# Ledger of designs, part 31: peptides against a protein of PDB entry 5FRP

Target 1, 225 residues: chain A of PDB entry 5FRP
Amino acid sequence: VEWTESIPQIIATREDISKELNQALAKTFIDSDPRVRRTSVMIFNKVPVTEIWKNITNKAIYTSLLHLAREKHKEVRELCINTMAKFYSNSLNEIERTYQNKEIWEIIDTIPSTLYNLYYINDLNINEQVDSVIFEYLLPFEPDNDKRVHRLLTVLSHFDKKAFTSFFAFNARQIKISFAISKYIDFSKFLNNQESMSSSQGPIVMNKYNQTLQWLASGLSDSTK

## One batch from the design tools (peptide; made by RFdiffusion4, then SolubleMPNN)

Design b1_p11_8_s3 (from b1_p11_8, 6 letters changed)
Fold by OpenDDE base, seed 1:
Structure b1_p11_8_s3 (fold): chain B 225 residues (1-225), chain A 11 residues (1-11)
Amino acid sequence: as target 1 above (225 residues)
Amino acid sequence: SFGYYYALKNL
């Protein structure tokens, strides 16, 4: 643990991380101690993206980072999912594609697919986290249409079949949620009107309101779990 | 290689 915690400082201060250091770091990602794995992931959060790309040259480290998205240890998994999404976004923004870094980019370009494939685990907490990182890092709000389309095409260009299916399911869900929220608002407005509530439609709208709320709630993770 | 990792892990 202590050794792994020192790595961010070493990367920040040294231009030449030895091959041996990269090999040792690769092993920390598969360590039996979840604290070691956590600390390893934190390197990607503590070190600037440009320095990571410069100094971490062992492709096994990046591959291992992606594998931790399915880590059994919840804290490590959650940290990894956020870290890889952020790292992907930062890499797209700050790292030029070169011949020398091509092999690493081939791995990094699979991050979106890796994240979208997490929906197949069918865990509400994981789904919520993936939703969050998609909106924050993968497909952020971009007012420029050309940039937005370019980002979308970049993300989709490396999708496997499962990721595409997940992507469409995600979008369909978002449309349904939006529609449900709109109905919720309309029903709420109706029920807040005393004349409307006392009408023959009052009980019908109340029932629809409750159904809409139940549906919306069922799609949300239990914040207590 | 394993010895170096273990040495580093124990440091």
Scores: peptide ipSAE 0.017, ipTM 0.612, DockQ to the pose 0.014
Fold by OpenDDE base, seed 5:
Structure b1_p11_8_s3 (fold): chain B 225 residues (1-225), chain A 11 residues (1-11)
Amino acid sequence: as target 1 above (225 residues)
Amino acid sequence: SFGYYYALKNL
């Protein structure tokens, strides 16, 4: 753990990370101790993306990072999902594609597919997290149409078949959620009016309101589990 | 490589 915690500082200050250091770091990602794995993932959060790409040249490290998205330890998994999504976004923004980094890009370009494939686990907590990182890092709001389309195409260009299926399901779900929220707002406005609430439609709208709320809530994770 | 990892882990 302590050794791994020192790595961010070493990477940030030294241009010459030895092959041996990269090999040692690769082993920390598969360590039996979840604390070691956690610390390893944190390197990607503590070190600038440009320095990571420059100094971490062992592709096995990146592959191992992606594998941690499915590990059994909840905290490490959650950290990994956030970290890899952020790292992907930062890499797209800051790292040029070159011949030298092609092999690493081939791995990094699979991050969106890796994330979308997590929906097949059918875990509400994982689903919520994946939803979050999609909006925050993979497909963030972009007012420029060309940039937005380019980002979308970039994300989709490396999808496997399962990821595409998940993508379409996700979008369909978002439309349904949007509609439900709209109805929730309408019902809330109606019920907030005393005259409307006292009308013959009051009980009907209340029932629809409750059904809509229950449907929306059913898609949320239990924070206690 | 493995020995180096353990050596570093124990430092």
Scores: peptide ipSAE 0.016, ipTM 0.604, DockQ to the pose 0.014
Fold by OpenDDE base, seed 4:
Structure b1_p11_8_s3 (fold): chain B 225 residues (1-225), chain A 11 residues (1-11)
Amino acid sequence: as target 1 above (225 residues)
Amino acid sequence: SFGYYYALKNL
């Protein structure tokens, strides 16, 4: 743990990280202690993306980072999912594609697929987290149409078949959620009117309102779990 | 181990 915690400082201060350091760091990602794995993931959050790409040249580290998305330890997994999504976005924004970094890019370009494939675990907490990182990091709001389309095409260009399926399912769900929210608003407006609530339609709308709420709630994780 | 950190610091 202590050694791994020192790595961000080493990367920030040293121009040349030795092959041995990269090899040692690769081992920390598969350490039996979840604290070591957590600290390893945190390197990608603490060190600027440009410095990571410059100094972390062992492809096994990046592969191991992606593997931790399916980590059994909840905290490590959650941290990893956020970290890899952010790292992907930062890499797209700040790192040029060169011949020298091609092999690392081949791994990093699989991050979107890795994340979308997490939907197949069928865990509501994971699903919510993946939803969040998609909107925050993978496909963020971009007012420039060309940039937005370019980002989308970049994300999709490395999808496996399962990721595409998840992508379409996700978008279909978003449309359904949007529609449900619209209905919820309409029903709420109706029920907030005393005359409307006292009408013959009042009980019917109340029932639809409750059904809509139940449906919306069913897609949310239990914060207690 | 702390020893590896020191070894790397001196490299």
Scores: peptide ipSAE 0.016, ipTM 0.567, DockQ to the pose 0.012
Fold by OpenDDE base, seed 3:
Structure b1_p11_8_s3 (fold): chain B 225 residues (1-225), chain A 11 residues (1-11)
Amino acid sequence: as target 1 above (225 residues)
Amino acid sequence: SFGYYYALKNL
């Protein structure tokens, strides 16, 4: 009988502890020390997605995570972008939408829009990272057509107007890159043939090859910077 | 602190 009477108090104590932890964690995301912010972001990488959704109930934590995508500190920003994209993908795969988690899903569903809006910063390093996480986490390769379409519709259904514009620009750029790579290969094949290289077309193709290479390189961030 | 609490919840 005494053990049964203690159960409600234990449950209440656990809820209180959970609330206090959520409040403490929310403060770490806005800490002045970038190392503290980095450690906070890493929680989303180290803890399974199911446990995150179960234990992190404070909306402010998720909102703060999304805000760090535009942080000035490069390392924290880069980590945040990768983390939020991965977390979004894992959440779609593993977390059921319920009435209880609706408010958190409303925040998580804005992750694609948040990422696509980073293109407006016009930073090549950020652009390259966003490109990478789109292919890896947001719109990964899926051989099943129905699953692929469903994922695409899910991503697009929560876009703001700016994200849609960025999405179309991204796709247009990908087509151009694909075309440029195809031409680069064709020119390389031509130039690798000694007879073709010695022909009247040799210098013309060499020039086009160099232009194509320069264009492709201009879209890449300098890894040394 | 978070690692300590995670350890406590799994006990």
Scores: peptide ipSAE 0.017, ipTM 0.622, DockQ to the pose 0.016

Design b1_p11_8_s4 (from b1_p11_8, 5 letters changed)
Fold by OpenDDE base, seed 5:
Structure b1_p11_8_s4 (fold): chain B 225 residues (1-225), chain A 11 residues (1-11)
Amino acid sequence: as target 1 above (225 residues)
Amino acid sequence: NFGYYYALKQL
């Protein structure tokens, strides 16, 4: 743990990190202690993306980072998912594609697929987190149409078949949720009017309101579990 | 695995 915690400072101060250090760092990602794995993931959060790309040249580190997205330890997994999504976005914004970094980009370009493939686990907590990182990092709100389309095409261009299927399923779910939220708002407005609530439609709308809430709630993770 | 980390600190 202590050794891994020192790595961000080393990366920030040295222009050239030895091959041996990279190899040692790669081992920390597969350490039996989840605290070591957590600390290893945190390197990507503590060190600027430009310095990561410059100093971390061992492909195994990036591959191992991606594997932690499916780790059993909840905290490490959650941290990894956020970290890799953010790292992907920062890399797209800050790192130029060159011949020298091509092999690392080939790994980084699989991050969107890695994330979308997590939907197949069918875990509500994972799904919620993946939903969040998609809108925060992968496909952030972009008012410029050309930039938005370019980002979308970049994300999709490296999808595997499963990720592409998940992408369509996700979009279909969003439409359903949007519709349900719209109905929830309409029902809420109706029920907030005392005259409307006392009308013959009051009980009918109340029933629909409750059904809509139940449906929306069924898609949310239980934070207590 | 811990032994290898100690060896690297001595270099």
Scores: peptide ipSAE 0.007, ipTM 0.490, DockQ to the pose 0.012
Fold by OpenDDE base, seed 1:
Structure b1_p11_8_s4 (fold): chain B 225 residues (1-225), chain A 11 residues (1-11)
Amino acid sequence: as target 1 above (225 residues)
Amino acid sequence: NFGYYYALKQL
């Protein structure tokens, strides 16, 4: 742990990180102690993206980072998912694609697919986190149409078949949620009117309201878990 | 595993 905690400072201060240091760092991502793995992931959060790309040249580190998205330890997994999504976005914005970094980019370009594949775990907490990082880092709000399309195409260009399926399912879910919210609002407005509640439609709308609410709630993670 | 990292830090 202590050694790994010192790495961000070393990366920030040294222009040339030895091959040996990279090899040692790669081992920390697969350490049996989750604290060591956590600290290793934190390097990507503490060090600027440009310095990471410059100093971390061992591809095994990036591969191991992506693998931790399926980590059994919840805290490490959650940290990894946020970290890799942010790192992907920052890399797209700040790192030029060169011949020298091509092999690393080939790994980093799989981050979107890696994240979308997490939906197949069918865990509500993971799903919520993936939803969050998609909107925050992968496909952020972009008013410029050309930039938005370019980002979308970049994200999709490295999808595997499963990731595409998840992507379409995600979008279909968003449409359904939007529709459900609209109905929830309509039913709420109807039920807030005393005359409408007393009408023959009152009980019918109340039932639909409850069904809509249950459906919306079922798609949300339990905030207590 | 921890001993290996300390050894590398001394290099």
Scores: peptide ipSAE 0.013, ipTM 0.513, DockQ to the pose 0.013
Fold by OpenDDE base, seed 4:
Structure b1_p11_8_s4 (fold): chain B 225 residues (1-225), chain A 11 residues (1-11)
Amino acid sequence: as target 1 above (225 residues)
Amino acid sequence: NFGYYYALKQL
């Protein structure tokens, strides 16, 4: 743990990280202690993306980072998912594609697929987190149409078949959620009117309201779990 | 971030 905690400082202060350090760092991502794995992931959060790309040249580190997205330890997994998504976005924004970094980019370009494939775990907490990082990091709001399209095409260009399926399912889900929210609002407005609530339609709308609410709630993670 | 979803729908 202590050694891994020192790595961000080393990366920030040194222009060249030794091959040995990269090899040692690679081992920390697969350490049996979740604290070590957590600390390893935190390197990607603490160190600027440009310095990561410059100093972390061992592809095994990046591959291992991606594997931690399916980590059994909840805290490590959640941290990894956020870190991975953010790192991907930062890399797209700040790192030029060169011949020298091609092998690392081949790994980083799989991050969108890695994230979208997490939907197949069928865990509501994971799904919620993936939803969040998609909107925050993978496909952020971009007012420039050309930039937005370019980002979308970049994200999709490296999708595997499963990721595409998840992408379409996600979009379909968003439409359904939107429709449900719209109905929820309409029913709420109706029920908020005393005359409407006391009408013959009152009980019918109340039932639809409750069904809509239950449907919306069923898609949310239990905050206690 | 619900705000982003609403923004995407308006586009």
Scores: peptide ipSAE 0.015, ipTM 0.415, DockQ to the pose 0.122; fails the geometry check
Fold by OpenDDE base, seed 2:
Structure b1_p11_8_s4 (fold): chain B 225 residues (1-225), chain A 11 residues (1-11)
Amino acid sequence: as target 1 above (225 residues)
Amino acid sequence: NFGYYYALKQL
């Protein structure tokens, strides 16, 4: 743990991390102690993306990072999912594609597929987290249409078949959620009017309101689990 | 969640 905690400082102070340090760091991502794995993932959060790409040249580190997205330890997994999504976005924004870094980019370009494939686990907490990182890091809101399209095409260009399927399912779900929220608002407005609530439609709208709430709630993770 | 849906609809 202590050794791994020192790595961010080493990366920040040294222009060239030795092959031996890269190999040692690679081992920390697969350490039996979840605290070591957590600390290893945190390196990607503490060190600027440009310095990571410069100093971490061992492909095994990046591959191991991606594997932690399916780890059993909840805290490490959640940290990894957020970290890899953010790292992907930062890399797209700040790292140029060169011949020298091509092999690392081949790994990083699989991050979107890796994330979308997590939907197949069918865990509500994982689904919620993946939804969040998609909107925050993979496909963030961008008012410039050209930039938005370019990002979308970049993300989709490396999708596997399963990721595409998840992508379409996700988009279809978003449309349904949007519609349900619109209905929820309409029903809420209706029920907040005393005359409307006392009308013959009052009980009918109340029932639809409750059904809409139940549907919306069913798509949310239990924060206690 | 809503921001992305609106962004996609603008696409």
Scores: peptide ipSAE 0.009, ipTM 0.412, DockQ to the pose 0.104

## One batch from the design tools (peptide; made by RFdiffusion4, then SolubleMPNN)

Design b1_p12_1_s1 (from b1_p12_1 with T3S S5M Y7D)
Fold by OpenDDE base, seed 5:
Structure b1_p12_1_s1 (fold): chain B 225 residues (1-225), chain A 12 residues (1-12)
Amino acid sequence: as target 1 above (225 residues)
Amino acid sequence: SLSLMEDFNSLL
């Protein structure tokens, strides 16, 4: 009897502790120290997605995570972008949509838009990172056509107008890059053949090769920066 | 703040 009477109090205490912990955690995402913000983001990487959804119930934490995608501190920003993309993908795979978690899903469903909107910053490092997380987490390679289409439709279903525009621009850029890489390979093969290099086309192909390289390089960030 | 996060991580 006493044990049964203590259970509601223990549950209530745990809920209160959980609430307090959530409130404390929410503050760490907006801490002035980038190390604190970094550590906060790392929770989403260290804790299984199912446990995050169970224990992190404060919406402000998820909102704050999304805001860190535009963080001034490069390391925190980069970590956040990877983290939110991965978290989105894991959530889609492992978390059921329920009435109880609807409000958190409303935030999480904005992650794709948040990421695609980063292209408007027009930063090459950010663009490269967003490209990477799109291929790794948002729209990964899926051999099953139905699963691939379903994932695509899920990602697009919550896009704002800017995200759609960015999505189409991204795809157009990827096609151009793919074409340029294909040409680079073709030109490289041609130039590696001595007979081809000695032909009348040799100088022409060399010029096209250099132009292709320059174009490809212009879209790459400086790894030293 | 870091201590609170360590505490939180210990509860998970």
Scores: peptide ipSAE 0.034, ipTM 0.774, DockQ to the pose 0.014
Fold by OpenDDE base, seed 2:
Structure b1_p12_1_s1 (fold): chain B 225 residues (1-225), chain A 12 residues (1-12)
Amino acid sequence: as target 1 above (225 residues)
Amino acid sequence: SLSLMEDFNSLL
């Protein structure tokens, strides 16, 4: 743990990290102690993306980071999912594609597919987290149409078949959620009107309102779990 | 989940 905690400072101060340091760091990502794995993932959050690409040249580190997305330890997994999504976005924005970094880019370009494949675990907490990182990092709000399309094409260009299937399912779900929210608002407005509530439609709308709420709530993770 | 999509289709 203590050794791994020193790595961000070493990366920030040294222009060249030795091969031995990269090899040692690679081992920390697969350490049996979840605290060591957590600290290793945190390097990607503490060090600027440009410095990571410059100093972390062992591709096994990046591969191991992606593997931690399926970690059994909840805290490490959650940290890893956020970290890799953010790292992907920052890399697209700040790192030029060169011949020298091609092998690392081949790994980093699989991050979107890795994340979308987490939907197949069918865990509500994981699903909610993946939804969040998609909106925050993978496909963020972009007012420029050309930039938005370019980002979308970049994300999709490295999808496996399973990731495409998840992508379409995600989009279909978003449309349904949007529709349900719209209906919830309409029903709420109706129920807040006393004349409408006293009408023959009052009980019918109340039932639809309750069904809509139940459906919306069922799609949310239990904050207690 | 796929189950949530099935449940919504039953409401519509």
Scores: peptide ipSAE 0.012, ipTM 0.523, DockQ to the pose 0.166
Fold by OpenDDE base, seed 3:
Formats: structure tokens, sequence, C-alpha cells
Structure b1_p12_1_s1 (fold): chain B 225 residues (1-225), chain A 12 residues (1-12)
């Protein structure tokens, strides 16, 4: 009897402790020290996605995570972009949509739009990172056509107008890159043939080869910066 | 702040 009477108090105490912990954690995402913000983001990488959804119930934490994608501190921003993309993918794979988690899903479903909107910053390092996380986490290679289409529709269904514009621009750029790589290979094969290189077309192809390389390189971030 | 995070990580 006494044990049964203590259970409601224990449950209430655990809920209160969980609420206080969530409030404390929410403050760490907006801390003035970048190291504190970094450590807060790392929770999403260290803790299984199922445990995060269970224990992190404060919406402000998820909203704050998304805001860090535009953080001025480079290391925190880069970590956040990778973390939120991975967290989105893991959530789609492992978390069921319920009435109880609906409000958190409304935030998480904006992650693709948040990422595609980073292209408007017009920073080559950010663009390269966003390209990478799109292929790794948002729209990964999927051999099953139905699963691939379903993932694509899920990603697109929550896009804002700006994200759609960025999506189309991204796809157009990918087609151009693919074409440029194909031409680079063709020109390389031509130039590796001594007879072809010594022909009247040799100098013309060499020029096109150099232009193609320059164009491809201009789209890449300088890893030294 | 770091102590609170360590405490949080210990509860997970």
Amino acid sequence: as target 1 above (225 residues)
Amino acid sequence: SLSLMEDFNSLL
C-alpha cells in the first residue's frame, strides 16, 4: 500500500526533474561561450535519436539547434549543419509520428528548408557543406524507387518558397557539374593520345580542358581557408 | 553550464 502511494509522487518528481533539465539544456544552446554551444550540439550526436525524442521535450532546444546553422562561429555552425541533417535522417528512419510528438516534428520537418536556405548566404564553404549533407543525409542513395520517391516527397513537402528555388538551382548545378566532369574525362583521354595532341585540334582541346578545370575548381571551397 | 551538461549526460 505505501509503495503504491509513493508511485504517483515519484512519477511527478521525475516529470518535474525532466522539465528542469530541459530548461537548463535550453539555456546552454544560447550560452555566450562557443564551447558550451558546441557541447550542446554534440548531445544530438552522442545520444541515440530515440532517447533524444523521449527526453528532450522542450521545443526551444530544437528551435535553438536550427538557429545555430547560421552561427557566426565557424566550428559550431559546421557541427550544427552536420548534426541537424543527420538528426533529421535518423528521425525519419526511427521515430514514428504521433499526436504527442507532433509539435517537435513540425520543427524537425523544417530542417531541409533551413539547410537549403543556407545557399542564400553565398558562402562557398557553406555551399559545399550543404551539398555534402544533402547527399549523405537528406537525399541519400536509395536503390528502392518507392522509398527514394517517398523520401524526396517528404523533404519537399515542408519547403518554403526560397528552399524550392534553391532546390531547383542545386539540381541545375549538379547537371552542369556532371556534364563538365564528362567533358573533362573526354578531353583528358584526347590529350593522353600523342597523335591527337599533336593534331590541329590539340591546342583547342587543351584550352577547353583548362577552362573545364577552372570552372570545376571555382565551385570548390579552398580547404586552406 | 558545463557541469549542468555533464549532469544531463549522466541522466541519459
Scores: peptide ipSAE 0.030, ipTM 0.758, DockQ to the pose 0.014
Fold by OpenDDE base, seed 1:
Structure b1_p12_1_s1 (fold): chain B 225 residues (1-225), chain A 12 residues (1-12)
Amino acid sequence: as target 1 above (225 residues)
Amino acid sequence: SLSLMEDFNSLL
């Protein structure tokens, strides 16, 4: 733990991290102690993206980071998912694609697919987190149409078949949620009108309102779990 | 974990 905690400072102060240090760091990502794994992931949050790309040259570190998205330890997994999504976004914005960094980019370009594949775990907490990082880091709001399309194409260009399937399912879900919210609002307005509530449609709309609420609630993670 | 840290301290 203490050694891994020192790595961000070393990376920030030294232009050349030894091959040995990279090999050492790679081992910390697979350490049996979840605290060591957590601290290893935190390196990607504490060190600027440009310095990470410059100093972390062992591809096994990046591969191991991606594997931690399926970590059994909840805290490490959640940290890893946020970290890799942010790191992907920062890399797209700040790191030029060169011949020298091609092998690392080949790994980093799989981050979107890795994240979208987490939907197949069928865990509501994971799904919520993946939804969040998609909107924050993978496909952020971009008012420029060309930039938005370019980002989308970049994300999709490295999808596996499963990631594409989950992408379409995600988008279909978002449309359904939007529709359900719209109906919730309409039903709420109807039920707040005394004349409408007293009409023959009142009980029917109340039932639809309750069904809509139940459906919306079922798609949300239990914040207490 | 400890052995890895010892190996690392020897490399630093």
Scores: peptide ipSAE 0.021, ipTM 0.600, DockQ to the pose 0.011; fails the geometry check

Design b1_p12_1_s2 (from b1_p12_1, 5 letters changed)
Fold by OpenDDE base, seed 3:
Structure b1_p12_1_s2 (fold): chain B 225 residues (1-225), chain A 12 residues (1-12)
Amino acid sequence: as target 1 above (225 residues)
Amino acid sequence: PLSLQEDFQSLL
């Protein structure tokens, strides 16, 4: 009887502690010290995704995490971008959608849009990082067509208008890069052939090769200009 | 820049 009476109090105390902890944690994401913010982001990297979803129930924490993607402090921002992308991917893989976690999923489902919207900052380092996390976490290589399509549809289903525009721009860029790389390879093969190099086309292809390299180099350094 | 993309199309 006494044990049964203590359980609600312990649960209530733990819930209160959990609530207080969540409230305290929420404050750390907006702390003036970037080291505190960094440490808070690192929780999402150090703790398994299942435990995060279980213990972090304050939606403000997730919202605050997403906001750090636009933070001025470079290290915190970069960490946040990687963390949120990875967390999104892990959540899709490991967390079931339930009625209880719906509100958190509504936030997490905005991660793709949040990431694609970072291209509008027009910062080279941010663009490179976003490119990286897209390929690593958001739209990873998946040999199974059904899984790949399902992931793509999941990602797109929560895009805002700006994210869609960014997505199309990204894909258009990738197609152009792919084409340029293909031409680079073709020119390289031509230039590696002694007979081809000695032909009247040799100097022309050499020029095109150099131009292709310059374009690729410029595109890598300034994909948005 | 958009200009480099147009130039690249002319080179290909």
Scores: peptide ipSAE 0.022, ipTM 0.648, DockQ to the pose 0.127; fails the geometry check
Fold by OpenDDE base, seed 4:
Structure b1_p12_1_s2 (fold): chain B 225 residues (1-225), chain A 12 residues (1-12)
Amino acid sequence: as target 1 above (225 residues)
Amino acid sequence: PLSLQEDFQSLL
C-alpha cells in the first residue's frame, strides 16, 4: 500500500519511470489486498493523463486496470469503472495517436466495449454506474456536431458483438425511459386535476401512473445495498 | 389519449 501510494508523486516528478518500476506497478493491480488494488487504480486519477501515457509504458498495467472492472471487491470495482471511463475520455482529448503508443491505444480503445459488457452481469448497481460513466465520459454532451460524431464513431469502432448489442439495448432503454417520463408527467397532470380524478378515467390513470412509477423505479439501484 | 406503452420490459 505505502509503496503504491508513492507512485503518483514519482510519476509527477520524474521524466522517466524505470522498467522495473513499471513491472512492480503491474503487480500491484493483481495484489491480493484490495487496498493495494484500490491505490493502484487511484494512480490513474491522481496523475495527469499525459504523464501516465509518458511514464506508464507497460501494457500489462492498462490490461490489468481493465480487468478490475469485474473485480469482486465492490469499492475497487466502482473506482475502476469510473477511473477507466474518465481515463478513456481524457486520453481521447489529450493524447495523440502515434506509432510509439499504438499498443497502449489498442488496449485503451477497448474501454468502451469493456464497460458496455458490464451490463451482462445483470447487476442494477453496476448498470447504474455504467449508465453514469457513459453520459459523463464515453459519450458526453458535445455541442460541436463533428466532434460528437467523431467521438461516437471512435467509441463504436472497437466494440465487440456483445458491446454492440448492449449499446442498442441501452439506447432502446433510454427511449423507453423518455417515454415513461413523458407519461409520468401526463398522468401527474391528469391526477392533479380534481375534475379529472373524479371522472371514470381517474382510477385507470392512477393505475397507469403507479405502473409507470414502478417501472421507472425498477431501473434504479437499491440505495441501501 | 393517455395510453401507456404495453411493453416496458427491460432490454437488459
Scores: peptide ipSAE 0.025, ipTM 0.652, DockQ to the pose 0.173
Fold by OpenDDE base, seed 5:
Structure b1_p12_1_s2 (fold): chain B 225 residues (1-225), chain A 12 residues (1-12)
Amino acid sequence: as target 1 above (225 residues)
Amino acid sequence: PLSLQEDFQSLL
């Protein structure tokens, strides 16, 4: 743990990290202690993306990072999912594609597929987190149409069949959620009007309101579980 | 009516 905690500072201060250090770091990602794995993932959060790409050249580190997205340890998994999504976004923004870094990019380009494939686990907590990182890091709001389309095409360009299926399912779900929220608002406005609530439609709308809330809530993870 | 039976998995 302590050794791994020192790595961010070393990467930030040293121009050349030895092959040996990369090999040692690779081992920390597969360590049996979740604390070691967590600390290893945190390197990607503490060190600038440019320095990571410069100094971490062992492809096994990146592969291992992606593998931790399916980690059994909840805290490590959650950290990894956020970290890899952010790292992907930062890499797209800051790292040029070269012949020398091609092998690393081949791994990094699978991050979107890795994330979308997590929906097949059918876990509400994982689904919520994946939803969050998609909007925050993979497909963030971009007012420039060309940039937005380019980002979308980049994300999709390395999808496997399962990731595409998840992508379409995700979008279909978003439309349904949007509709449900719209109805929730409409029903809320109706119920807040005394004349409307006292009408023959009052009980009907109240029932629809409750159904809408139940549907929306069923898609949310229980933060207590 | 919003279908209560449609979850994300039903879309996969």
Scores: peptide ipSAE 0.022, ipTM 0.663, DockQ to the pose 0.487
Fold by OpenDDE base, seed 1:
Structure b1_p12_1_s2 (fold): chain B 225 residues (1-225), chain A 12 residues (1-12)
Amino acid sequence: as target 1 above (225 residues)
Amino acid sequence: PLSLQEDFQSLL
């Protein structure tokens, strides 16, 4: 009889410990020390996604993670952007949508919008990072058309108006980049031909080549900064 | 907005 009475108390104690741990963890995301914030973000990288969803039940933790995408500390911000994108992808692949986790999914489903909204900061380093995580985690290569469409629809279904605008701008940029790369290749081939270089078109193509390179380079962050 | 420099379209 005494052991049966202890079980509810043990369960309650574990729930209390879990709650306390979640509350303590939530505080670390807003800690004044960037090292503490960094360590908190790293939990999402070190712990399997299934264990995160099981053990981290406080919504404030997930909300705080998303807010760190605009962190002033560069290293913490960059880590957060990669972490949240990866976590989103892993969650889509490994976590079922249930009634119990609905409220967490409502937060996680905003990750794509959160990331696309970072383009409005107009920072080249942030833009490059967002580009990278889009291709790696949000909209990865998927040969199956149905899976690809489903992923795309999932990503878009929670976009705000600003995220949609960024999405269209991103796609328009990719088309232009693709065209520019194609022209770069064509101009390079032309310039590698001695007969072509000696023609009246030689100087014209050289100018276009340089302009193409300058345009391509202008879209890249300075690797030295 | 990702202002793709309008100038590149005129060059291509």
Scores: peptide ipSAE 0.025, ipTM 0.690, DockQ to the pose 0.108

